# Peptides against a protein of PDB entry 4Z5W: the designs that were tried, part 162

Target 1, 305 residues: chain A of PDB entry 4Z5W
Amino acid sequence: IPDVFLELNKLWYFSAQSNLFNGEMPRSLSNSRSISLLSLRNNTLSGQIYLNCSAMTNLTSLDLASNSFSGSIPSNLPNCLRLKTINFAKIKFIAQIPESFKNFQSLTSLSFSNSSIQNISSALEILQHCQNLKTLVLTLNFQKEELPSVPSLQFKNLKVLIIASCQLRGTVPQWLSNSPSLQLLDLSWNQLSGTIPPWLGSLNSLFYLDLSNNTFIGEIPHSLTSLQSLVSKENAVEEPSPDFPFFKKKNTNAGGLQYNQPSSFPPMIDLSYNSLNGSIWPEFGDLRQLHVLNLKNNNLSGNIP

## One batch from the design tools (peptide; made by RFdiffusion4, then SolubleMPNN)

Design b2_p23_6_s2 (from b2_p23_6, 9 letters changed)
Fold by OpenDDE base, seed 3:
Structure b2_p23_6_s2 (fold): chain B 305 residues (1-305), chain A 23 residues (1-23)
Amino acid sequence: as target 1 above (305 residues)
Amino acid sequence: SAAAARQEALANAKDQGILTYEA
């Protein structure tokens, strides 16, 4: 990418995704005062990520996903006072979340999917201070770590939490009950154990629950048959979606299905591939908005209602 | 356009803003 952005003082949106750009990000781009939306996703850009946040006062969205950047996560990003959305998926940082992210009050949506992020405990302890954080994607990180169960963790405004495919140990943490606006929870493809907690049924906005491919035991909590978002159509206030898409892959070799917003996901309860026992509650029939109920590969018994 | 579809397919193939993997 040529270093010509200094003269483009009216450039508001720059998208150069899915090209063959290589080398470092141009300095003029890293100092652009006008750019609000920057997407360089799916290139071969390299070097360290550096943004002059003092100059980039209009930056609201940053998508650098699927590039060959190296080094640390840029700790100065919280100084970009209007920066809401960050997509750093598939950038191999091999790093922890910077402590500076405690001050990232503008942050609403963050993805580090498959970015070799380490120390989930530190990450969650830091990110809980982001008061405007609504979407958090941490899939394919923290390999074989323990999901923290610290009751003091609070993500009050969290709507989307995705921490799949981490081989995480532990249980479904009680601190998730402090997120009453949670709409989508994906903890699939981990090593989570214990029982599925009944308080999940109290999350009135929860329409997508994926706990599949874990080691959960016990009965399916009856409270899941009372999830309000799945019983009735809620007049949920439409909130702005993150600027990055979501991907759901069927397998490692398949192309991912792209979803542009969380609301595009089908209402779903997936508890498949666990060690759950007991009966299928007939009251699942009350979930009139539910599109997918996946209970396969468990130890369930009794009658199918 | 076919070009746009190819770019989107390429983006989807390379981009791993992955939510989950299905079994």
Scores: peptide ipSAE 0.025, ipTM 0.599, DockQ to the pose 0.094
Fold by OpenDDE base, seed 1:
Structure b2_p23_6_s2 (fold): chain B 305 residues (1-305), chain A 23 residues (1-23)
Amino acid sequence: as target 1 above (305 residues)
Amino acid sequence: SAAAARQEALANAKDQGILTYEA
């Protein structure tokens, strides 16, 4: 990418996604006063990520995902006072979340999917201070760590939480009950154990629940049959989507389906590939908005309602 | 091309999303 952005003093949106760009991010781009949305996703850019937040006063969205950047996570990003959305997926940092992110009040959406992030306890302890954080994607990190269950953790405004494919140990953490606005929860492909907690059914906005491919035991909590978002459409909260899309991938070798908004995901309860026992509750029939109920590969018994 | 589209889709699916792997 040429270093000419000083001359582009009115550039508001720059998207150069899915090209063959290599080398470092241009210095002039890192100092652009005009850019609001910056996406360089899916290139071969390298070097250290550096943004001059004192200069980039208009920056609201940053997508650098799927590049060959190296080094540390930029600790100065909280100084970008208008920065709302960050996509750092598939950047191999091999690092922890910077402590400075405690002060990241503008942050609404963050993805570190498959970015070699370490120390989930520290990450969640830091990110809980982001009062405006609505979307958090931490998939394919923290390999074989323990999901913290510290009751003091609070994500009050959290709408979307995805921490899949981490081989995480532990139980479904009670601190999630402090997120009453949660709409989408994916904790699939971990090593989570224990029972599925009944308080999940009290999350009135939860329309997508994936707990598949874990080691959960016990009965399906009856409270899941009363999830209000799946009973009636009246509880559908329209919220602004993050500036990055979501993807659903069924196969490691297949392309993912793109979803522009979390609300575009089909309403789903997936509890498949666990060790759940007991019956399928007839009251699942009350979930008139539910599109997918996946209970396969468990130890369930009794009648199918 | 179809190959380029598949590559992009694969890249995107690895970046942000709900991963469902077959057992």
Scores: peptide ipSAE 0.026, ipTM 0.596, DockQ to the pose 0.089; fails the geometry check
Fold by OpenDDE base, seed 5:
Order: structure tokens, then sequence, then C-alpha cells
Structure b2_p23_6_s2 (fold): chain B 305 residues (1-305), chain A 23 residues (1-23)
């Protein structure tokens, strides 16, 4: 990418995604006062990520996903006072989240999917201070770590939480009960154990629940049959719309399906590939908005209602 | 284009999202 952005002093939106750009990010781009939306997703850019936040006063969205950047996560990003959305998916940092992110009050959507992020405890302890954080994607990180269950963790405004495919140990953390606006929860493809907690049914905005491919035991909580968002569409909370897409992959060899909004996902309860026992509650019939109920590969018994 | 979107989806199949692998 040429270093000519000083001349483009009125450039508000720059999207150069899905090209073959290589080398470092141009210095003039890192100092742009005009750019609000920056996407360089799916290129071969390299070097360390640096943005001059004192200059980039209009920056609201940053998408650098699927590049060959290296080094540390830029600790100065919280100084970009209007920066709401960050997509750093598939950038191999091999790092922890900077402590400075405690001050990232403008942050609404963050993805570190498949970015070799380490120390989930530190990450969550830091990110809980981001009071405006609505979407958090941490898939394919923290390999074989333990999902912290510290009740003091609070993500009050969290609507979308995706921490899949981390081989995480532990249980469904009680601190999630402090997120009453949660709409989408994916903790699939981990090594989570214990029972599915009944308080999940109190999350009135939860329309998409994926706990599949874990080691959960016990009965399906009856409270899941009373999930308000799946009973009726009344009082629907506004969904977060991050500036980055979501991907769902059915098979390791299949292409990912792109979803631009959480609402593009069907209302779903997926508890498949666990060790759950007991019966299927007839009251699942009350979930009139439910599109997918996946209970396959468990130890369930009794009659199918 | 639809083709470009598919290539991006293929290249970024593990990025930014819900990873469910069905057997």
Amino acid sequence: as target 1 above (305 residues)
Amino acid sequence: SAAAARQEALANAKDQGILTYEA
C-alpha cells in the first residue's frame, strides 16, 4: 500500500480487504486524521501494528484481520477515543491483552478469534472494564486453559460472547449471570464440565445458545423452556451490529458461512455432543420462536414430546 | 462479487465467529 494518505485528507472510508497487499501499514495511514473506517482484512500485511491515536481522532472501526502482523497488541489503542470496533482475528500475536485496555471505554466490539491470545483470566479481568463492550469473540485462543469462574467478573452490557474451540476446562461461569442483555452465547468445542446451570434460563434476551461438544452432565435445565426471547418476540432488545462478520463452519473442510449480524443466526439451542441425561421437556414446545433444537449425541431417554 | 465473498469465507473460515463442527 503506497504511503500517500497525507494527500487524501478527506478520506473517511478506506476498504482494501481481500487483496494481496504486503509489507507494512503506511505511516501516513497510521496518522490519518480523516479516516473513520479502516479495513485491511485478508491481505499479507506484516510488521508491528502501530496507530497514532493522537492523530487518528476520527477512527471508529479498525479491521486488520487475516494479516501477517506480528509483535505485541498495540497498547495505545484506548487512546483512539472514538474507536468502537476492532477486528484482529487471525493475527498471530502470541501475547496477552494489554492492561491499557481497562481504559477502552469507546470499545463496543472486539474480535481476537484465532490470534494466539494467552491468559484468559487476565483477558477477562481487563475487558470487564470496557463498559460499552457488547460483542466479544475470543474463539481459538487460550488453548487448554481454565475458564475463570470468578463471580466478580462483570460484563454488564455484553450481548454476544463467543469463546469456542479453546479446549477450555472448567464449568459454565456464574459471572455470565451478570450479563442480562446476553443474546448469543457460544462456548462450543471446549472441555467444559459439570451441569448446565439453571440461571441460563433467566437470560431473557438469549436466543442463541451453543454448548455443544463439551463434557456436560446431568439433566437439561427446565428453565431453558422459559427463555423469554424464544417464547415471544415482545420487548426485543436491539441487537449489536459489529463492523466485522461472523462465521459459522459446519465442517473443518467446509467454507465458513458468513453472517453479517447476530440476527442472521437462527434462534437455536444446541446441547449436542455432551453427556446429558434425563428427558426432553415437553415445554420446549412453548419456545415458539425456536428454529433449531439440537440434542443429538447425549444420553437422553424417555419419550420425545 | 459472490466469488470474492466465497473466497473470503473460505480463507477466513475460522475467523470471527461461531465455530461449530458437525460430525
Scores: peptide ipSAE 0.023, ipTM 0.563, DockQ to the pose 0.087; fails the geometry check
Fold by OpenDDE base, seed 2:
Structure b2_p23_6_s2 (fold): chain B 305 residues (1-305), chain A 23 residues (1-23)
Amino acid sequence: as target 1 above (305 residues)
Amino acid sequence: SAAAARQEALANAKDQGILTYEA
């Protein structure tokens, strides 16, 4: 990418995704005063990520995903006072979340999916201070770590939480009950254990629940048959709108299906590939908005309702 | 177009880092 962005003093939106750009990000781009939305996703850009937040006063969205950037996560990003959305998926940092992110009050949507992030306890402790954080994607990180269950953790405005494919140990953390606006929860493809907690059924906005491919035991909580978002459409909630897509993959050999918005996910309860026992509750029939109920490969017994 | 479809498929393949996995 040529270093010519100083002359582009009216550039508000720059999208150069899915090209063959290599080398470092242009210095003039890192100092752009006009740019609001920057997407360089799916290139071969390299080097350390640097943004002059003092200059980039209009920056609201940053997508650098699927590039060959390296080094530390830029600790100065919280100084970009209007920066709301960050997509750093598939950037191999091999790092922890910077402590400075405690001050990231403008942050609404963050993805570090498959970015070799370490120390989930520190990450969640830091990110809970982001009071405007609505969407958090941490898939394919924290390999074999323990999902913290510290009750003091609080994500008050969290609507989308995806921490899949981390081989995480532990249980479904009670601190999630402090997120009453949660709409989408994916903790699939981990090593989570214990029982599925009944308080999940009290999350009135939860329309997508994926706990598949874990080691959960016990009965399916009956409270899941009373999820208000799946019973009726009366619970209209403001949808989070991150500036990055989501991808859903059925298996490791298939291509990902792209979902541009959380609402594009079908209303779903997936508890498949666990060690759940007991019966299938007939009251699942009351979930009139439910599109997918996946309970396969468990130890369930009795009659199918 | 076929070219656009291929580009989108490639983009999606490269962005596999943000995947959620199902069984």
Scores: peptide ipSAE 0.024, ipTM 0.565, DockQ to the pose 0.087; fails the geometry check

Design b2_p23_6_s3 (from b2_p23_6, 9 letters changed)
Fold by OpenDDE base, seed 1:
Structure b2_p23_6_s3 (fold): chain B 305 residues (1-305), chain A 23 residues (1-23)
Amino acid sequence: as target 1 above (305 residues)
Amino acid sequence: SAAAATAEALANAKDQGILTFEV
């Protein structure tokens, strides 16, 4: 990418996604006062990520995902006072979340999916201080770590939590009960054990639950049949549209990752591929908004309602 | 519906490579 952005003092939106750009990010771009939306996703950009937050006072969204950046996660990003949305998916940092992110009050949406992030305990302890954090994606990190169950963890405004495919050990953490606005929970493809806790059914905004491909035991909590978001339409679940700019589809055949098509993610309960026992509750029929109930590959018995 | 909007957002996030699943 050419180093010409100093002259582009009216540039509000720059998208150069899904190109063949290589080399480092231009210094003039890292110092742009006018840019609000920056996307360089799906290129071959390299070097260290550097943004001059003192200059980039209008920056609201940053998408650098699927690049060959190296080095540390930029610890100065909390100084970008308007920065809401960060996508760092598929950047191989091999790092922990910076402690400076405790001060990241503008942050609403964060993805580190498949970014070689380490130390889930530290990550969650840091990110709980982000008061405006609504969407958190940590998929494909923390390999074989233990999911912390520390009751003091509080994500009060969290609407979307995805920590899939980490081979995480532990149980469904009690601190999730402190997130009453949670709409989507994905903990699939881990090594989580124990029982599914009944308090999950008290999350009145929860319409998408994926606990599939774990080692959960015991009965399905009857309280899941009373999830208010799935019983009635009347709960105007405020759109957790991640302030991720809706980038229109380009089919990038990146190897091995099945990007499922934009199927409207239906309201779903997926408990498949566990060791759950007992009956299927007939009261699942009361979940009139539920589109997908997946209970396959368990030890369930009795009548199908 | 709010569910549909979140669904669309999540679908877009998957398509954007924000959400990655290993199958």
Scores: peptide ipSAE 0.021, ipTM 0.575, DockQ to the pose 0.072
Fold by OpenDDE base, seed 2:
Structure b2_p23_6_s3 (fold): chain B 305 residues (1-305), chain A 23 residues (1-23)
Amino acid sequence: as target 1 above (305 residues)
Amino acid sequence: SAAAATAEALANAKDQGILTFEV
């Protein structure tokens, strides 16, 4: 990418995604006062990510995903006072979340999907201080770590939490009950154990639940048959609209389906590929908004309702 | 009736759903 952005003092939106751009990010771009939306996703950009946050006073969205950037996560990003959305998916940092992110009050949406992030305990302890954080994607990180169950963790405004395919150990953490606005929870493809907690059914905005491919035991909590968002449409909370798409991979070899909004996900309960026992509750029939109920590959018994 | 649709959905959902920000 040419280093010509100093002259583009009216440039509000720059999208050069899905090209073959290589080399480092232009220094003039890292110093742009006018840019609000920056997307360089799916290129071959390299080097250290550097942004002059004192200059980039209008930056609201940053998408650098699927690039060959190296080094540390930029610790100065919280100084970008208007920066709301960050997509750093598939950037191989091999790092922890910077402590400075405790001060990231502008942050609303963050993805580190498949970014070789380490120390989930530290990451969650830091990110809980982001009071405006609504969307958090940490899929394909923290390999074989333990999902913290510390009751003091609190994500009050969290609407979307995705921590799939981490081989995480532990249980469904009680601190998620402190997120009453949670709409989408994906903890699939981990090594989570214990029972599915009944308090999940108290999350009145939860329309998408994926706990598939874990080691959960016991009965399906009956409270899941009373998820208010799946009974009626009347309580549809305003959805987070991150400036980056979500992708659902159905299979390791299949192209991911792109979803631009969380609302584009079908209302779903997926508990498949666990060790759940007991009966299927007939009251799942009350979930009139539910599109997908997946309970396959469990130890369920009794009649199919 | 709801049961049959649930059972069929249960059987056919090969959805190894990994949500990521990127393909």
Scores: peptide ipSAE 0.026, ipTM 0.483, DockQ to the pose 0.218; fails the geometry check
Fold by OpenDDE base, seed 5:
Structure b2_p23_6_s3 (fold): chain B 305 residues (1-305), chain A 23 residues (1-23)
Amino acid sequence: as target 1 above (305 residues)
Amino acid sequence: SAAAATAEALANAKDQGILTFEV
């Protein structure tokens, strides 16, 4: 990418995603006062990520995903006072989240999916201070770590939490009960154990639940049949979506389906590939908004209602 | 495990931002 952005003093939006750009990010771009949205996703850009936050006063969205950047996560990003959305998916940092992210009050959406992030305990302890954080994606990190269950963790405004395919140990964490606005929870493809907690059914905005491919035991909580978002249509809050796409992969060999908004996901309960027992509750028939109920590959018995 | 194979396959995919898994 040429270093010409000093002359582009009215540039508000720069999207150069899904190209073949290589080398470092231009210094003039890292100092742009006008740019609000920067997307360089799916290129071959390299070097260290550096942004002059004192200059980039209009920056609201940053997508650098699927590049060959190296080094540390930029600790100065919280100084970008308008920066809301960060997509750093598929950047191999081999790092922990910087302590400075405790001060990241503008942050609303963060993805580190498949970015070789380490220490989930530190990550969650830091990110809980981001009071405006609504979307958090940490898929394909923290390999074989334990999912913290510390009740003091608090994500008050969290809407979307995706921590899939981490081989995480532990249980469904009690601190999630402090996230009453949660709409989408994906903890699939981990090594989570214990029972599915009944308090999940109290999350009145939860329309998408994926706990598939874990080691959960016991009965399906009856409280899941009373999820208000799946009983009635009246609670569809139009919430701001992140400026980055979601991908749902049906098969290991298939391309992921792109979803531009969390609301574009079908209302779903997936508890498949666990060790759940007991009956299927007839009251699942009350979930009139539910599109997908997946209970396959469990130890369930009785009649199908 | 099927989970490990899925994780490896996803680790090699390009332009995979936010992923949820259908099995």
Scores: peptide ipSAE 0.026, ipTM 0.591, DockQ to the pose 0.187; fails the geometry check
Fold by OpenDDE base, seed 3:
Structure b2_p23_6_s3 (fold): chain B 305 residues (1-305), chain A 23 residues (1-23)
Amino acid sequence: as target 1 above (305 residues)
Amino acid sequence: SAAAATAEALANAKDQGILTFEV
């Protein structure tokens, strides 16, 4: 990419996604005062990510996903006072979340999917201070760590939490009960244990729950049959979607299904591939908005309602 | 609806769904 962006004083949007660009990000682009949306995803860009946040005062969205960037996560990103959306998926940082992200009040959507991020406890302790954080994707990180259950963790405005395929140990964390706006929870493909907590059924906005491929035991909480978002068509609060799509992959080698917004996900409860026992509650029939109920590969018994 | 077609395509999928922001 040529280093010519200093002259582009009216450039608010630059998209060069899914090309064959290599080398470093142009310095003039890293100093652009006018740019609001920057997407360089799916290239072969390399070097360290550097953004001059004091210059980039209009930057609202940053997508650098699927590049060959190296080094540390840019600790100065919280100084980009308008930066809302960050996609750093598939950038192999081999790092922890910077402590400076405690101050990232503009942040609404963050993805580090498959970015070799370490220390989930520190990551969540830091990111809980992001008061405007609504979407958090941490899939394929934190390998074999323990999902912290610290009750002091608070994500008040969290709508989407995806921490799949981490081989995480622990239980469904109680601190999620303090996220009343939670719409989508994916903790699939971990080593989570214990019982599924009844308070999940109190999350009135929760329409997508994936707890599949874990080690959960006990009965399915009856409270899941009363999930308000699945009983009645709530007027989904039209909140601004993240500027980057969600992808649901069937396996590590398959192309993912693209979803442009959380509301594009089908209403789903997936509890498959656990050690759950007891009966299937007939009251799942009350979930008139539910599209997918997956209970396969459990120890369930009794009649199918 | 596009949502129903997506739901059906997902339901027929071995829903080993990893949600990511991956291109």
Scores: peptide ipSAE 0.030, ipTM 0.532, DockQ to the pose 0.191

Design b2_p23_6_s4 (from b2_p23_6, 10 letters changed)
Fold by OpenDDE base, seed 5:
Structure b2_p23_6_s4 (fold): chain B 305 residues (1-305), chain A 23 residues (1-23)
Amino acid sequence: as target 1 above (305 residues)
Amino acid sequence: SAAEARAEALKNAKDQGILTFEV
């Protein structure tokens, strides 16, 4: 990408995604005062990510996903006072979340999917200080770590949490009960154990729950039959989507279906591929908004209601 | 093309969001 962005002093939106750009991000782009939305996703850009946050006063969205950037996560990003959305998916940092992200009050949506992020305990301890954080995607990181169950962790405004395919150990963490606005939870493809906690049924906005491909035991909590978002339509507050797409794959080899908004996901409970026992509750029939109930490959018994 | 859209979807789908794998 040429170093010409100083001349483009009115450039508000720059999208050059899904091209063949290589080399480093140009210095003039890193100093642009006019740019609000920057997307360089799906290129071959390399080097260290650097943004001059004192210059980039209009920056609201940053998508650098699927590039060959290296080095540390930029610790100065919290100084970009209007920066709301960050997509760093498939950037192989081999790093921890920087401590400076405790001060990232403008942050609403963050993805580090498949970015070789380490230390989930530190990451969650840092990110809980982001008071405006609504969407957090940490899929394909923290390989074989333990999901912390520290009750003091608090994500008050969290709407979307995705921590899939990490081979995480532990249980469904109690600190998620501190997120009453949670709409979408995906903890699939881990090594989570114990029982599914009944307090999940108290998450009145939860319309999409994926706990599939874990080692959960015991009965399905009856409280899941009373999920208010799945009983009635009135609680579907369409919140603004993050500036990065979500992907659902049917299988490892399939092209993922791209979803631009969390609300575009079908209302779903997926508890498949666990060791759950007991009966299917007849009261699942009260979930009039539910589109998908997947209970396959468990130890369930009794009558199908 | 549908093939390019698939290749882009494949490149992107390993990265971002809800990875429900049907096994």
Scores: peptide ipSAE 0.029, ipTM 0.572, DockQ to the pose 0.091; fails the geometry check
Fold by OpenDDE base, seed 4:
Structure b2_p23_6_s4 (fold): chain B 305 residues (1-305), chain A 23 residues (1-23)
Amino acid sequence: as target 1 above (305 residues)
Amino acid sequence: SAAEARAEALKNAKDQGILTFEV
C-alpha cells in the first residue's frame, strides 16, 4: 500500500480488503485524521499494528482481520476516542488483552477470533470495564483454559457473546445472568460440564443459544420453553450484528473451512452433542419464532412431542 | 434495509470464522 494518505485529507472510508497487499501499514494511513472506516482485512500485511490515536481522531471502525500482523495487541487503542469496532480475527498475537482496555469506553464490538489470545480470566476481567461493549467474539483462543465463573464479572450491555472452539473447561458461568440484554450466546465446541442453568430462560432477549458439542448433563431446563424472544414477535429483538459493516464473503478456496452457514443467525436452540437426559418438553411448541431446535446426539428419552 | 445489510454482514463474518467456528 503506497504511503500517500497525507494528501487524502478528506478520505472517510478506505477499504482494501481481500487483496494481495503485503508489508507494513503505511505511516500516512496510521496518522490519517480523516479516516473513519479502515478495512484492510484478508491481505498479507505484516509487522506490528501501530495507530497514532492522537492523529486518527475520526477512526470509528478498524478491520485488520486475516493478516500476518504480529506482536502485542496495541495498548494505545483506547486513546482512539471514537473507535467502536475492532476486528482482529485471525491475527496471531500470542498475547493477553492489554490492561489499558479497561479504559476502552468507546468500544462496542470486538473480535479476536482465532488470534492466539491467552488468559481468558484476565481478558474477561479487563473487558467487563468496557461499558459500551455489546459484541464480544473470542472463538478459537484460550486452549484448555477454564471459563471463569467469578460472580463479580459483569457485562451489563452485552448482546453477543461467542466463545466457541476453545476447549474451555468449567460450567455455564452465573455472571452471564448479569447480561439481561444478551441476544446471542455461543459456547459450542468446548469441554463445558454440569447442568444447563435454568436462569438462561430468564434472558428475555436471547434468541440464539448454541451449547452444542460440550459435556452437559441433566435435563433440558423447562425455562428454555419460556424464552420471550422466541414466543412472540412483539418482543422482536434487533438482530444482533457486530458493527462490522463491510464484511465480504471470502471466496471459499477449496481448502478453506466451508462454513455451511445460514444467510443469518436464525432463532435457534442447539443443545446437540451433549449428555442431556429426560424428555423433550412439549412446550417447545410455544416457541413460535424458533427456526432451529437441535437436540441430536443426547441421551433424551420418551416421546417426541 | 439496514437490518438486511447487518444480517448479511453477520453471515459473512460467520462464514469466515470471524464470529464462530463450526467443525
Scores: peptide ipSAE 0.028, ipTM 0.620, DockQ to the pose 0.071; fails the geometry check
Fold by OpenDDE base, seed 3:
Structure b2_p23_6_s4 (fold): chain B 305 residues (1-305), chain A 23 residues (1-23)
Amino acid sequence: as target 1 above (305 residues)
Amino acid sequence: SAAEARAEALKNAKDQGILTFEV
């Protein structure tokens, strides 16, 4: 990418995604005062990520996903006072979340999916201080670590939590009960154990629950049959659309399915591939908004209601 | 269904680490 952005004092949006750009991010771009939205995703950009946050005062969104960047996570990003959304998916950092992210009050949405992030305990302890954090994607990190269950962890404004495919040990953490606005929870493809906690049914905004491919035991909590978001539409808080679509690509070369909102996900309960026992509650029939109920490959018995 | 296909696409996207935000 040419180093010509210094003179582009009116450049608000720069998207050069899905090209063949290589080398480092140009210094003039890292110093742009005008850019609000920056996307360089799905290139072969390399080197250290550096942004001059003192200059980049208009930066609100950063997508550098699927590049060959290396080194540390930029610890100065919290100094980008308007930066809301960060996508660092598929950047192989082999790093921990910087301690400076405790000060990241502008942050609303963060993805480190498949970014070789380490130390989930430290990551969650840091990110809980991000008071505006609504969406957190940490899939394919923290391999074989323990999911912290420390009750002091608090994500009060969290709506979307995705920590799938980490082989995480532990239980469904009680601190998630402190997230009353939680709409989407995915802890699938881990090694989580214990029982599914009944307090999950008290999350009135929860419409998507994926606990599949774990080692959960015991009965399905009856409280899941009373998930308010799945009983009635009338109680769906029309919250403003997250400023940024979620993307699901089946393949690196396939156009990702664009999900403009978490609400665009099908209402789902997936408890499949566990060791759950007991009966299927007939009251799952009350979940009129539920599109997918997946209970396969468990130890369930009795009649299908 | 279209909903199931989306759920499966989500699962596959998670498994591939392709849950990203677009700008």
Scores: peptide ipSAE 0.027, ipTM 0.619, DockQ to the pose 0.194; fails the geometry check
Fold by OpenDDE base, seed 2:
Structure b2_p23_6_s4 (fold): chain B 305 residues (1-305), chain A 23 residues (1-23)
Amino acid sequence: as target 1 above (305 residues)
Amino acid sequence: SAAEARAEALKNAKDQGILTFEV
């Protein structure tokens, strides 16, 4: 990318995604006072990520995903006082989240999906201080770590939590009960164990639950048949979507389905590929907004309702 | 086993970012 952004003093939006750009990010771009939305996703950019947050006073959205950046996560990003959304998916940092992110009050949406992030305990302890954090994607990190169950962890404004495919050990963490606005939970493809907790059915905004491909045991909590968001439409709070789309692949060879909003996900309960036992509750029929119920490959018995 | 192959294929699908901001 040419180093010409000094002349572009009115540049509000720059998207150069899905090109063949290589080398380092231009220094003039890292110092742009006018830019609000920056997307360089799906290129071959390299080196360390550096942003001059004292200059980039209008920066609200940063998408650098699917690039060859290296080194540490930039610890100065909390100094970008208007920065709300960060997509660092598929950047191989091999790092921990910086302690400075405790001060990241502008942050609303964060993805580190498949970014070789380490130490989930430290990551969650830091990110709980981000009071405006609504969307957190940590898929494909923390390999074989333990999902912390520390009851003091508090994500009050969290709406979307995705920590899939980490081989995480532990149980469904009790601290998630402190997130009453949670709409989407994906903890699939881990090594999570124990029972599915009944308090999940008290999350009145939860319309998408994926606990598939774990080692959960016991019965399906009857409280899941009373999920208010799946019984009636009245609680569909249309909240502002993150600036970044979500992608869900159905098959290994299929293109990812793009979802521009969390609300665009089909209402779903997926408990498949566990060791759950007991009956399928007939009261799942009361979930009139439910599009997908997947209970396959469990130890369930009795009648299909 | 066919279950392990499905788990691995589905792990690979997840390794490719099943739910992410990226395809």
Scores: peptide ipSAE 0.031, ipTM 0.571, DockQ to the pose 0.419; fails the geometry check

